Peptides against a protein of PDB entry 4U39. Designs and how they scored, part 49

Target 1, 302 residues: chain A of PDB entry 4U39
Amino acid sequence: SIKVIGVGGGGNNAVNRMIENEVQGVEYIAVNTDAQALNLSKAEVKMQIGAKLTRGLGAGANPEVGKKAAEESKEQIEEALKGADMVFVTAGMGGGTGTGAAPVIAQIAKDLGALTVGVVTRPFTFEGRKRQLQAAGGISAMKEAVDTLIVIPNDRILEIVDKNTPMLEAFREADNVLRQGVQGISDLIATPGLINLDFADVKTIMSNKGSALMGIGIATGENRAAEAAKKAISSPLLEAAIDGAQGVLMNITGGTNLSLYEVQEAADIVASASDQDVNMIFGSVINENLKDEIVVTVIATG

## One batch from the design tools (peptide; aimed at target 1 L197 V278 F282 S284)

Design b2_p22_5_s1 (made by RFdiffusion4, then SolubleMPNN; from b2_p22_5, 6 letters changed)
Fold by OpenDDE base, seed 2:
Order: sequence, then structure tokens, then C-alpha cells
Structure b2_p22_5_s1 (fold): chain B 302 residues (1-302), chain A 22 residues (1-22)
Amino acid sequence: as target 1 above (302 residues)
Amino acid sequence: TTTTKVYVSEDGKRTVTVTTVT
């Protein structure tokens, strides 16, 4: 089974966005220290952590409270994650619950033998230095606790959206990028009611790889596949080039008119930008809602 | 080596083609 666990406010907003976008083949778990915020989750499984420590009042933006809350609830987290083949841990770093609890939850998933993937955001610079420092500590702890860690630099989202984009929309776009990171992988390995038989190949690419880079490209028109692939490999979300990546996961999502030629053209572009000896998994997904759009998601590991 | 597999959801509404290059 594939489980997606949203940790704290940002992680739970991302999980809500995944459910709203009908991301299939995954079980959703919402985790929070704030009981009122947790009630707003759309996830089927809702877990309050640190009930004794926090009394449901949240972590007060303190990562140490988030950590201790997850430690208090270890047995409940273990039971919720038991039997998972893969666990996505999603969180917004810089807060109390997400920053402190996500590494503990990730370690629990890894200790249970699940392929553990972190998909997390760095805070925007405008959220202030304190959040940035707390996020750096949480990201460092996540690196030790996961097989692969995808870090989304929120400041780079400002390069892919209009400069006049309201702050609330920038946060919604961060939740959407978290969704795309999880969905880009989960769509390759799961269909509704089916786990992909090639989960072993995904595990080979993602197991004990440490930090990963994610790029996204969207295009329309006659050259849409090539343009989307080029945008993905040059995405502002990539903190570095993918040319040294030993493993690549690529998702090519299009409408009902997506051709095999377009899939191959996009895959060839991404392969040409990667290491010569790259292990690549690419998948195509049909989404009737995309009409004439192609979305390429690239995750580079190693 | 290249391996291609096609997966179809139980409801038939979703198709995923996965190709692995190793």
C-alpha cells in the first residue's frame, strides 16, 4: 500500500489539495497537534499527536514541541503506517508541528521497512529568518530519516507565478507543487485498486538516495511535449541541473490526445539532460481534465 | 534494457504506461 501522511498545517493543506485533485491509489493520513485544524482535514484517517503535551492547542511554532508530540504518539503512528510499502511524508518546514514531527514520522515509516519519501517546502523568505532557520533544522533531520527527500524552495515558486500573485495564492501554489511531487510519483506506481508491479524499480531509484530535485513543465500546442520537457529540466524549482542525476523519475501527463510519440519525445529530452548511465523510469498518465495541456514532472535522485 | 508496462484502473478511467530504462 501507498500512504501519504500530511504533517502539520502545510502538510494537511497539501493532502487536502491531493484529495480535491482526486489523486488515486493512495491512503491519506492527516497528522496535527492542533485538534481544530485537524478537523478541517479531508483525509479519512485523522491523527492528533501529543494530546497530553499540547492538549490539542498546537505546537506554538516550536519544532521541539512537534518532535515531542510525535514521540508521545509513536505507537499510534506505527499502527497507522503498518503494512505500507511506500510512505510519503509531506510538510511545510519552518512551523512547529511539521518541522518537528515530520522527521520522527519519517523515521517510524523507514523503521517499518517502507520506502520513505519526504516532500517538503522551505518557507518563503518573507516568512522571516526564524522560520528559515527552523526549516533548515527540520530538513537536516528529514535527510537522515528518509530514503529520498524532495525539497521545494518556496521562493522559486515566485519565479513561476505572476509577480502580482497575492501571498495567499503563493501558499496555495506551494500546496499544489507538493501535490505535484507526490502525484508525479504515485501515478507511476499506483492505479485505483492496483499497485504497480514495477514498484521494485521505483524502490531502486529512490532507496537511500538522499536529496532529490523536482522540476515541472507545462505546455500546449504542436510542440507541447518537447516544450513541457524543456521547461521541466530548466524549472526554477530545480536548485541545480539534473545532469549529474543517477536516477530519474519522469511523469508525462496529458489529455486523451496524448500520443506515444509525444511521450517518447519528452523522455528523450529528459534522458539527454541526465547522466549517460542514468536509471530512468518514465510513465504516461491520461487525465481528461488537461485537454490540450501536457504536464511533465521530473524527479532527479543521486 | 527497456521494459514497458500498461496499467488500467479497475474502473477503466485511468491508464498509466510505465517504461523503465536500466
Scores: peptide ipSAE 0.058, ipTM 0.709, DockQ to the pose 0.354
OpenDDE base, seeds 1, 3, 4, 5: peptide ipSAE 0.027, 0.025, 0.027, 0.039; ipTM 0.621, 0.596, 0.681, 0.647; seeds 3, 5 fail the geometry check

Design b2_p22_5_s2 (made by RFdiffusion4, then SolubleMPNN; from b2_p22_5, 7 letters changed)
Fold by OpenDDE base, seed 5:
Structure b2_p22_5_s2 (fold): chain B 302 residues (1-302), chain A 22 residues (1-22)
Amino acid sequence: as target 1 above (302 residues)
Amino acid sequence: TRTVKTYVSADGKRTVTVTTVT
C-alpha cells in the first residue's frame, strides 16, 4: 500500500489539494497538532498528535513542540503507517508542526521498512528569516529520515506566477506543486491495474538517494512533448541541472491524443539530460480533461 | 546491462517504463 501523510497546515493543505484532484491509488492521512485545522482535512484518516502537550491548540510555530508532539503520538503513527510499502511525507517547512513532526514521522515510516519519500516546501522569503531558519533545520532532519527528499523552493514559484499574484494564491500554488510532486511519483507506482510493477526496481531508483529535484513543464501544439520535457528539465523549480542524476522519475500527462511517440520523445530528452547510466522510471497518464496540453513532471535523484 | 520493462494498464490509459542499468 501507498500512504500519503500530510503533516501540519501546509502538508494538510497539499493533501486536500491531492484529494480534490482525485490522486488515485493512495491512502491519505492528515496529521496536525491543531484540532480545528485537522477537522478541515478531507483525508479519511485524521490524527491529532501531541494532545497532552498542545491540548489541540497547535505547536505555536515551534518545531520542538511539533517534534515532541510526534514523539508523544509515536505508537499511533506507527499503527497508521503499518503495512505501507511506500510513504509520502508532505509538509510545509518553517512552521511548528510540519517542521518538527515530519522528520519524526518519516523516521517511523523508514523504521517500518517503507520506502519513505519526503515532499516538502521551503518557505517564501517574505515569510521571514525565522521561518527560513526553522525550515533549514527541518529539511536537514528530513534528509536523514527519508530515502528521497524532494525540496520545493517556494521563491521559485514566484518566477512561474504573475508578479501581481496575491499571497494567498502563491500559497495555493505551493500546495499545487506539492501535489504535483506526490502525484508525479504516485501515478507511476500506484497505477491501478499495473499488476507486476517490480517494486524492487522502484526501491533501487529511490532508496537512499537523498535530495531530489523536481521540474515541471507544460506545453501545447506541435512538438508539445519535446517542449514540455525541455521546460521540465529547465524548470525554475530545479535548484540545479539534472546532469549527473543517477535516478529519474518522469510523468507525462496528456489528453486522449497523447501518443506513445510523444511519451518516448519526452523520455529520451530527459534521459539525455541525465547521467549516461541513469535508472529511469517514466510513465504516461491520460487525463480526459486535458485537450492539447501536455504536462511533464521530472524528479531527479542522486 | 540495460534492462527495459514496460507496463500498460488494462484500460490502456497508463504506461510505465522502467529502465535499469546493472
Scores: peptide ipSAE 0.448, ipTM 0.920, DockQ to the pose 0.856
OpenDDE base, seeds 1, 2, 3, 4: peptide ipSAE 0.409, 0.423, 0.288, 0.416; ipTM 0.909, 0.912, 0.858, 0.908

Design b2_p22_5_s3 (made by RFdiffusion4, then SolubleMPNN; from b2_p22_5, 8 letters changed)
Fold by OpenDDE base, seed 2:
Structure b2_p22_5_s3 (fold): chain B 302 residues (1-302), chain A 22 residues (1-22)
Amino acid sequence: as target 1 above (302 residues)
Amino acid sequence: TRTVKTYVSADGKRTVTVTRVT
């Protein structure tokens, strides 16, 4: 089974966005220290952590409270994650609950033998230096606790959105990028009716890989597959080029007119931008809501 | 050695190709 665990406000917003986009084949778990915020989750499983410590009032933007809350609730987290083959831990770093609890939850998942993938955001620079410093500590702790860590630099989202984009929309886009990171992988693994996808092949690409890079490209028109792939490998979300990446996960999503040629063309572009001996998993998804658009998501590991 | 495995969903809406170098 694949579990997606949203941790704190940002993680739970991302989980809500995943549910709204009908990301299939995954179980959703919402974790928070704030009981009121947790009630707004659309996840089937809702877990309040640190009930004794916080009394449901949240972590007060203190990562140490978030950490202690997850430690208090360790047994409940273990029970909720038990039997998962893969666990996505999603959080907005820089806050209290997400920053402190996400590494603890990730470690619990890893200790249970799940392939543990972190998908987290760095705060925007405008959220202030304190959040950035807290996020750095949380990201460091996540690196030790996960098999693969995708870090989304929120400031890079400002390069892909309009300059006049309201702050609230920038946060929604961060939630959407978190969704795309999880969905880009989950669509490759949790495909209903994919008989015999060897989860061992996924483990080979994602186990103990440390930090991963994520790129997204969207294009339309006759060369849309090639353009989307090129945009993905040059995405502002990439903190570095994917050259030398030993593992790649690529998802291509298109409308009903998505061709096998377009899928292969996109895969060839991404593979050519990676290590010569790259281990690649690429998949295609038909989304009838996409007209002429192709979306390519690339996750580079190693 | 490069191995390629391709999987297709029953509805044909999803494909997954795994390329592995060993």
Scores: peptide ipSAE 0.435, ipTM 0.921, DockQ to the pose 0.867
OpenDDE base, seeds 1, 3, 4, 5: peptide ipSAE 0.415, 0.033, 0.023, 0.404; ipTM 0.915, 0.494, 0.495, 0.912

Design b2_p22_5_s4 (made by RFdiffusion4, then SolubleMPNN; from b2_p22_5, 8 letters changed)
Fold by OpenDDE base, seed 1:
Formats: structure tokens, sequence, C-alpha cells
Structure b2_p22_5_s4 (fold): chain B 302 residues (1-302), chain A 22 residues (1-22)
């Protein structure tokens, strides 16, 4: 089974966005210290952590409170994660609950033997130095607790959105990028009946790889596959080029008109931009909600 | 070696084609 755990406010917003976009084949778990915020989750499983410590009032933007809250609720987290083959831990780093609890939850998942993938955001620079410093500590702790950590630099989202984009829309785009990271992987493995073979390949690519980079490309028109692939490998979300990546996961999502040729063209572009000895897994997904758009998601590991 | 697998989502709305290149 695949479990997606949203941790704290940002993680729960991302989980809500995943549910709204019908990311299938995964179980959603919302984790928070704030009981009121947790009630707004669309997840089937809602877990309040640190009820004694926080009294449901949240972590007060203190990562140490988030950490202790997860530690207090360890047995409950273990029970919720039990039997997962893969666990996605998603959080907005820089807050109290997400920053502190996500590494603890990730470690619990890893200790249970799940392939543990972190998909987290760095705060925007405008959220202030305190959040950046807290996020750096949380990201460091996540790296130790996960098999693969995808870090989304929110400031790079500002390079792909309009300069006049309201702050709330920038956060929604961050939630969407988190969704794309989870969905880009989960869609490759969430299909009943053949999961076990592809999951072994995913596990080989993602197990104990540390930090991963994610690129996203979207395009329309006749050359949409090639353009989307080129945008993905040159994505502002990539903190480095993928040419040194030993592992690549690629998702090509299109409408019902997505051709095999377009899939191959996009895959060839990404493969050509990767290491010569790259282990590449690529998948195509038909999404009926996409008309003429192709979305390419690239996750580079190693 | 290239291995190609084609899957349908549980709802039938998604076709996932996974190609592993090793």
Amino acid sequence: as target 1 above (302 residues)
Amino acid sequence: TKTVKVYKSADGKRTVTVTTVT
C-alpha cells in the first residue's frame, strides 16, 4: 500500500490538493497539532498529534514542539503506517508542526520498512529568515529519516508564475508542485496487479538516495511532448542539472490524445539529458481533464 | 534493456505505461 501523510498546515493543504485532483491508489493521512486545522482536512484518516503537549492549539511555529508532538504520538503514527510499502511524507518546512514532526514520522515509516519519500517545500524568502533557518534544520533531519527527499524551493515558483501573482496563489502553486511530486511517483506504482515489479524498480532508484531534484514542464501544441520535456529538464525547480543523476523517474501525463510517439519523444529528451548509465523509469498517464496539455514531471536521484 | 508495462488505473480513466530502462 501507498500512504501519503500531510504533516502540519502546508502538508495538509498539499494533501487536500491531491484529493481534489483525484490522485488515486494512495491512502491519505492528515497529521497536525492544530485540531481546528486538522478538521479542515479532506483526508480519510485524520490524526491529532501531541494532544497533551499542545492541547490542540498547534505548535506555535516551534519545530521542537512539532517534534515532541510526533514523539508523544509515536504509537498512533506506527499503527497508521503499519503495512505501508511506500510512505510519502509531505510538509511545508519552516513551520512548527511540519518542520518538527515530518522527520519523526518519516523515521517511523522507514523503521517499519516502508520506502520513505519526503516531498517538502522550502519557505519563500518573504516568509522571513526564521522560517528559512527552521526549514534548513527540518530538511537536514528529513534527509536522515527518508530514502529520498524531494525539496521544492518555493522561491523558484516565483520564476514560473506572473510577477503580480498574489501570495495566496504562490502558496497554492507550491501545494500543486507538492501534488505533482507525489503524483508523478504514485501514478507509476499505484496500479493494481503489476505494482510489485515496478515498485521494486522504484525502490532501487529511490532507496537510500538522499536528496532528489524535481522538474516540471507543461506544454501545448504540435511539439508539446518535446517542449514539456525540455521545460522539465530546464525547470527552475531544479537546483542543478540532471546530467549527473544516477536515477530518473519520469511521468508524462496527457489527455486521451497522448500518443506513444509523444511519450517516446519526451522520454528520449530526458534520457539524453541524464547520465549515460542512468536508471530511468518513465510512465505515461492519461488524464481526461487534460485537453491539449502535456505535463512532464522529472525526479532525479543520486 | 527496455521493459514496457501498460497499466490501467482502478477507475479505468488512466493508462500508465511504465518503461524501465536499465
Scores: peptide ipSAE 0.264, ipTM 0.863, DockQ to the pose 0.370
OpenDDE base, seeds 2, 3, 4, 5: peptide ipSAE 0.031, 0.014, 0.014, 0.031; ipTM 0.512, 0.366, 0.398, 0.507

Design b2_p22_6 (made by RFdiffusion4)
Pose (drawn by RFdiffusion4):
Structure b2_p22_6 (pose): chain A 294 residues (1-190, 197-206, 209-302), chain P 22 residues (1-22)
Amino acid sequence: SIKVIGVGGGGNNAVNRMIENEVQGVEYIAVNTDAQALNLSKAEVKMQIGAKLTRGLGAGANPEVGKKAAEESKEQIEEALKGADMVFVTAGMGGGTGTGAAPVIAQIAKDLGALTVGVVTRPFTFEGRKRQLQAAGGISAMKEAVDTLIVIPNDRILEIVDKNTPMLEAFREADNVLRQGVQGISDLIALDFADVKTIMKGSALMGIGIATGENRAAEAAKKAISSPLLEAAIDGAQGVLMNITGGTNLSLYEVQEAADIVASASDQDVNMIFGSVINENLKDEIVVTVIATG
Amino acid sequence: SGKTVTILQYADGSVTVTKTEK
């Protein structure tokens, strides 16, 4: 019983993308103050929060509103989250709802005893000062409210995509990366949560590599461990979760070769949760998701 | 001391979970 909660617009897209990618084994909850944007969620559960406060008009990039909106819907949320063994709280930080409500929601989930993993994006630098400041204040709050917070620096999306990809695609990739963050874990729980719990505090950074071809598992792992999303050296990690996903042509040669690359770059006595998952919708593509905690 | 939880999914769809202490 793992629930992925998209909070605000940032999470709304990630949840959509997860659903679009047919990520299995999770119950999705899209939570928004913005009734219009919420009605775009492909989530079966659409929770409008702050209905009294925002009248479906959203938080206006005011985290305080997203917060008060979440606090207003404190009871509706717990009801939706009860029974969750694990709650992914996925949101865009810098907003109002994502920045304000996610900590409220993630804290509720944490109090509910669920393994609360918040997976959020820090706004692109270009989103400006308000976005940066609010997320920082918001990411700070997400850390206090989750067991593990995987923070995806959107600015690093721009290092990854072609220098000329339009902004719209840059935001889109941030959504996918958020999806890639949650799927990277949720695919490994579809298993004593104390395992993953022991891996889940402090902040967490993740990396992703995608590759195709003859030497792809290594190419993917190398890209994953060196990825711009992954800002710090993995040898600094106390715990590392690795996810290897490929087509039905995923060989153990490829799997371990990538595991060896991720392992050698991690501390030797590191705790590790490693999985490889077959995605039939993949052909020659392979995706290594690496999440380091410490 | 470390520990590794390994989850492997095979082309037949089977899954194995092993745990190794270091």

Design b2_p22_6_s1 (made by RFdiffusion4, then SolubleMPNN; from b2_p22_6, 6 letters changed)
Fold by OpenDDE base, seed 4:
Structure b2_p22_6_s1 (fold): chain B 302 residues (1-302), chain A 22 residues (1-22)
Amino acid sequence: as target 1 above (302 residues)
Amino acid sequence: AGVRTTILQHADGSVTVTKTEI
């Protein structure tokens, strides 16, 4: 089974976005120290952590409180994650609960023998130096606790949105990019397409890889596959070129009109941008909601 | 119709699991 665990405010917003976009074949778990915020989650499983420590009042933007809250609730986290083959841990880094609890939850998932994938954001520079420093500590702890850690730099999201984009919409876009990172992997296993991957293939690419980068490309029209692939490999979310990656996981998602030719064209573009010795795995997914759009997601590991 | 599971830890360390049909 695949489980997605949203940790703290940002992680829970991402999980809500996944549910709203009908991401299939995954179980959703919402974790928070704030009981009121947790009540707003759309997840089927809701877990309050650190009830003794926080009394449901949240972590006060302190990662040590988030950490201790997850440690207090270890047995409940173990029971919620039990029997998962794969666990996605999603969080916004820089806060109290997400930054502190996500590494503890990830370690619990890994200790249970699940393929553990972190999908996390770095805070925007405008959130201030304290959040950036807290995020750096949380990301370091996540890297030790996961098999693969996808880090989304929120400042790069500001490069792809309009300069006049309201702050609330920039956060919604961060939640959407977190969704795309989880869905881009989960759909390869859980959603029927033209080319499906087994869990063993994904496990080979993602086990003990440490840091990963994600690129996303979206296009329409006659050259949509090639354009989407080119946008994915040149994505502002990629802090480094894909040519240095030891592994590449690629998702090619389209509507019911997605052709095998378009899948191959997109795969060839990503392969040509990758190292010759790269272990590249690709899958294709049919999403009826995309109509004429193609979405290419590339995850570079190593 | 989904089943909402709420896991609440109490001050004594006990856990209440509530399943609600939604």
Scores: peptide ipSAE 0.089, ipTM 0.644, DockQ to the pose 0.014
OpenDDE base, seeds 1, 2, 3, 5: peptide ipSAE 0.007, 0.008, 0.007, 0.006; ipTM 0.320, 0.268, 0.316, 0.311

Design b2_p22_6_s2 (made by RFdiffusion4, then SolubleMPNN; from b2_p22_6, 10 letters changed)
Fold by OpenDDE base, seed 3:
Structure b2_p22_6_s2 (fold): chain B 302 residues (1-302), chain A 22 residues (1-22)
Amino acid sequence: as target 1 above (302 residues)
Amino acid sequence: GGRWVIILQYPDGSVEVKVIDK
């Protein structure tokens, strides 16, 4: 089974976005120290952590409170994660609960033998230096606790969106990028009949790889597949080039008119930008809600 | 050589898997 755990406010917003976009084949768990915020989750499983420590009032933007809250609730977390083959831990780093609890939850998942993938955001620069410093500490702790860590630099989202984009929309876009990171992987694995073969190959690509890079490309028109692939490998979300990446997960999502030729063209572009001996898993997904758009998601490891 | 796993998901829910060793 695949489980997605949203940790704290940012993680829970991402999980809500995943549910709203009908991401299939995964179980959703919402984790928070704030009981009121947790009640707004759309997840089937809702877990309040650190009830004794926080009394449901949240972590007060203190990562140490978030950490201790997860430690207090360790047995509940273990029970919720039991039997998972793969666990996604998603959080907005820089806050109290997400920053402190996400590494603890990730370590619990890893200790249970699940393939543990972190998908987290760095705060925007406008959220202030304190959040950036807290996020850096949380990301360092996540890197030790996961098999693969995808870090989304929110400031790079501002390079893709209009300068007039309201702050609220920038946060919604960050939630959407978190969704795309989880969905891009889960759509490849959660397909009926593939779980056994693909999970071994996914483990080869993602186990003990440390930091991974994520790129997203969207395009329309006649050359949409090639353009989307080129945008993905040059995405502002990539902190470095995917050159030399030993493992790649690629998802190509299109409408009902997505052709095999488009899938192959996109795959060839991504492969050409990677190591010659790259282990690549790529999948095509048909989304009827996509009109003429193609979305290419690339996750590079190694 | 690298290993490629190709997963093709079709609208009818059918899936085709191809493995290519390069």
Scores: peptide ipSAE 0.290, ipTM 0.859, DockQ to the pose 0.805
OpenDDE base, seeds 1, 2, 4, 5: peptide ipSAE 0.164, 0.055, 0.249, 0.209; ipTM 0.776, 0.634, 0.839, 0.814

Design b2_p22_6_s3 (made by RFdiffusion4, then SolubleMPNN; from b2_p22_6, 10 letters changed)
Fold by OpenDDE base, seed 1:
Structure b2_p22_6_s3 (fold): chain B 302 residues (1-302), chain A 22 residues (1-22)
Amino acid sequence: as target 1 above (302 residues)
Amino acid sequence: SGRRTTILQHKDGSVEVTVEDI
């Protein structure tokens, strides 16, 4: 089974966005120290952590409170994660609960033998130095606790949105990018496409790989596959070029009109931009909601 | 029809698990 755990406010917003986009084949778990915020989750499983420590009032933007809250609730987290083959831990780094609890939850998942993937955001620079420093500590702790950690630099989202984009929309886009990161992997396993991957293939690429980068490309029109692939490999979300990656996981998602030719064209472009010795796997997914769009997601590991 | 499982930890350390039909 695949489980997606949203940790704290940002993680739970991402999980809500995943549920709203009908990401299939996954179980959603919302984890928070704030009981009121947790009530707003759309997840089937809702877990309050650190009730003794926080009294349900949240972590007060303190990662140490988030950490201790997860430690307090370890047994409940273990029970919620039991039997998972894969666990996604999603959080906004820089907050209290997400930053502190996500590494603890990830370690619990890993210790249970699940393939543990972190999908996290770095805070925007405008959120201030304190959040950036807290995020750096949380990311460091996540790297030790996961098999693969996808880090989304929120500041790079500002390069792909309009300059006049309101702060609230920038956060919604961060939640959407978190969704795309989880969905881009989970769909390869859970959703039949033109090219299917098994869990063993994904595990080979993602197991004990440490940091990963994600690129996303979306395009329409006659050359949509090539354009989407080119956008993915040149994505501002990629803090480095994919040519240095030891592993590449690629998802090509399209509507019912997605052709094998388009899938191959996109795969060839990503392969040509990657190292010759890279372990590349790619899958395709049909999403009826995309109509004429192709979405290419590239995850570079190593 | 979905199910909602809520896991609440109380101040005394007791854990309440509620399953609701949604």
Scores: peptide ipSAE 0.048, ipTM 0.445, DockQ to the pose 0.014
OpenDDE base, seeds 2, 3, 4, 5: peptide ipSAE 0.005, 0.030, 0.010, 0.000; ipTM 0.330, 0.500, 0.326, 0.199

Design b2_p22_6_s4 (made by RFdiffusion4, then SolubleMPNN; from b2_p22_6, 9 letters changed)
Fold by OpenDDE base, seed 5:
Structure b2_p22_6_s4 (fold): chain B 302 residues (1-302), chain A 22 residues (1-22)
Amino acid sequence: as target 1 above (302 residues)
Amino acid sequence: AGVWTIILQYPDGSVEITKIEK
């Protein structure tokens, strides 16, 4: 089974966005120290952590409280993650619960033998230096606790959105990018009947790889696949070029008119930007709602 | 040589997997 665990406010918002977008083949778990916020989760499984420590009042933006809350609830987390083949741990770094609890939860997943993937955000610079410093500590702890860590730099989202985009919409876009990171991987694995065959290959690409880079590209028109692929490999979300990446996961989502040629063209572009001996898994997904749009998600490891 | 795993999902829900060495 594949489990997505949203940790804290940002993680739970991302999970809600995943559920709203009907990300298939995954089980959703919402974890929070704030009981009121947790009640707003759309996840089937809702877990309050640190009930004794926080009394359901949240972590007060303190990562140490988030950490201790996860440690208090270790047995509950273990039970919720038991039997998972893969665990996505998603969180907004810089807060209390997400920053502190996500590394603990990730370590629990890894210790259970699940392929553990972190998909986390760095806070926007406007959220302040304290959040950036807390996020850096949380990301460092996540890197040690996961097989692969995808870090989304929220400030790079501001390069993709209009300058007049309200702060609330920038956070929604961050939640959407978290969704795209999880979905980009899960769509390759969660396809009915394929979990067993593809999961071994995904494990090879993602196990003990440390940091991964994620790029997203969207395009329309005659060269949409090539344009989307080029945008993905040059995405502002990439903290570095994917040059020399030994492992790549690529998802190509299009409408009913998505052709095999378009999929191959996009794959060739992504491969050409990667290591010569790159291990690549690429999937195509048909989404009738996209019509003429193609979305390429690239996750580069190694 | 790198291994490419191609996963094609069709509108009918069928899936084709192809492995190629490049």
Scores: peptide ipSAE 0.333, ipTM 0.875, DockQ to the pose 0.789
OpenDDE base, seeds 1, 2, 3, 4: peptide ipSAE 0.319, 0.317, 0.297, 0.304; ipTM 0.868, 0.867, 0.863, 0.860

Design b2_p22_7 (made by RFdiffusion4)
Pose (drawn by RFdiffusion4):
Structure b2_p22_7 (pose): chain A 294 residues (1-190, 197-206, 209-302), chain P 22 residues (1-22)
Amino acid sequence: SIKVIGVGGGGNNAVNRMIENEVQGVEYIAVNTDAQALNLSKAEVKMQIGAKLTRGLGAGANPEVGKKAAEESKEQIEEALKGADMVFVTAGMGGGTGTGAAPVIAQIAKDLGALTVGVVTRPFTFEGRKRQLQAAGGISAMKEAVDTLIVIPNDRILEIVDKNTPMLEAFREADNVLRQGVQGISDLIALDFADVKTIMKGSALMGIGIATGENRAAEAAKKAISSPLLEAAIDGAQGVLMNITGGTNLSLYEVQEAADIVASASDQDVNMIFGSVINENLKDEIVVTVIATG
Amino acid sequence: MKPKRFMVKKNGEVVREEFFDV
């Protein structure tokens, strides 16, 4: 019983993307103050929060509103979250709802005893001062409210995509990366949560590599451990979760080869949750998701 | 989607490892 909660617009898209990618084994909840944007969520559960406060008009990039909106819907949320063994709280930070409400929601989930993993994006630098400041204040609050907070620096999306990909695609990729963040874990729980709990505090950074071809598992792992999303050296990690995903052609040669690359770059006595998952929709593509905690 | 390999490693030692058929 793991629930992925998209909070605000940032999470709304990630949840959509997750659903679009048919990420299995999770119950999705899209939570928004913005009734219009919420009605775009592909989530079976659409929770409008702050209905009294925002009247479906959203938080206006005011985290305080997203917060008061979440506090207003404190009871509706717990009801939706009760029974969750694990709650992914996925949101865009810098907004109102995502920045405000996610800590309220993630804290509720944490109090509910669920393993609360918040997976959020820090706004692109170009989103400006308000976005940066609010997320910083918001990411700070997400840390206090989750067991593990995987923060995806959107600015690093721009290092990864072609220098000329339009902004729309840059935001889109941030959504996918958020999805990639949650799927990277949720695919490994579809197992004693104390395992993953022992891996889940402090902040967390993740990396992803995608590769195709003859030497792809290593190419993917190398790209994953060196990825711009992953801002710090992995040897600094106390715990590392590794997810290898490929087609039905995923060999153990490929799997371990990537595991060896991720392992050698991590501390030797590191705790590690490692999985490889077969995605039939993949052909020659292979995706390594690496999440380091420490 | 199906798992092919799963591993848990603690204090540098593998405490659990499982392989799955495709």

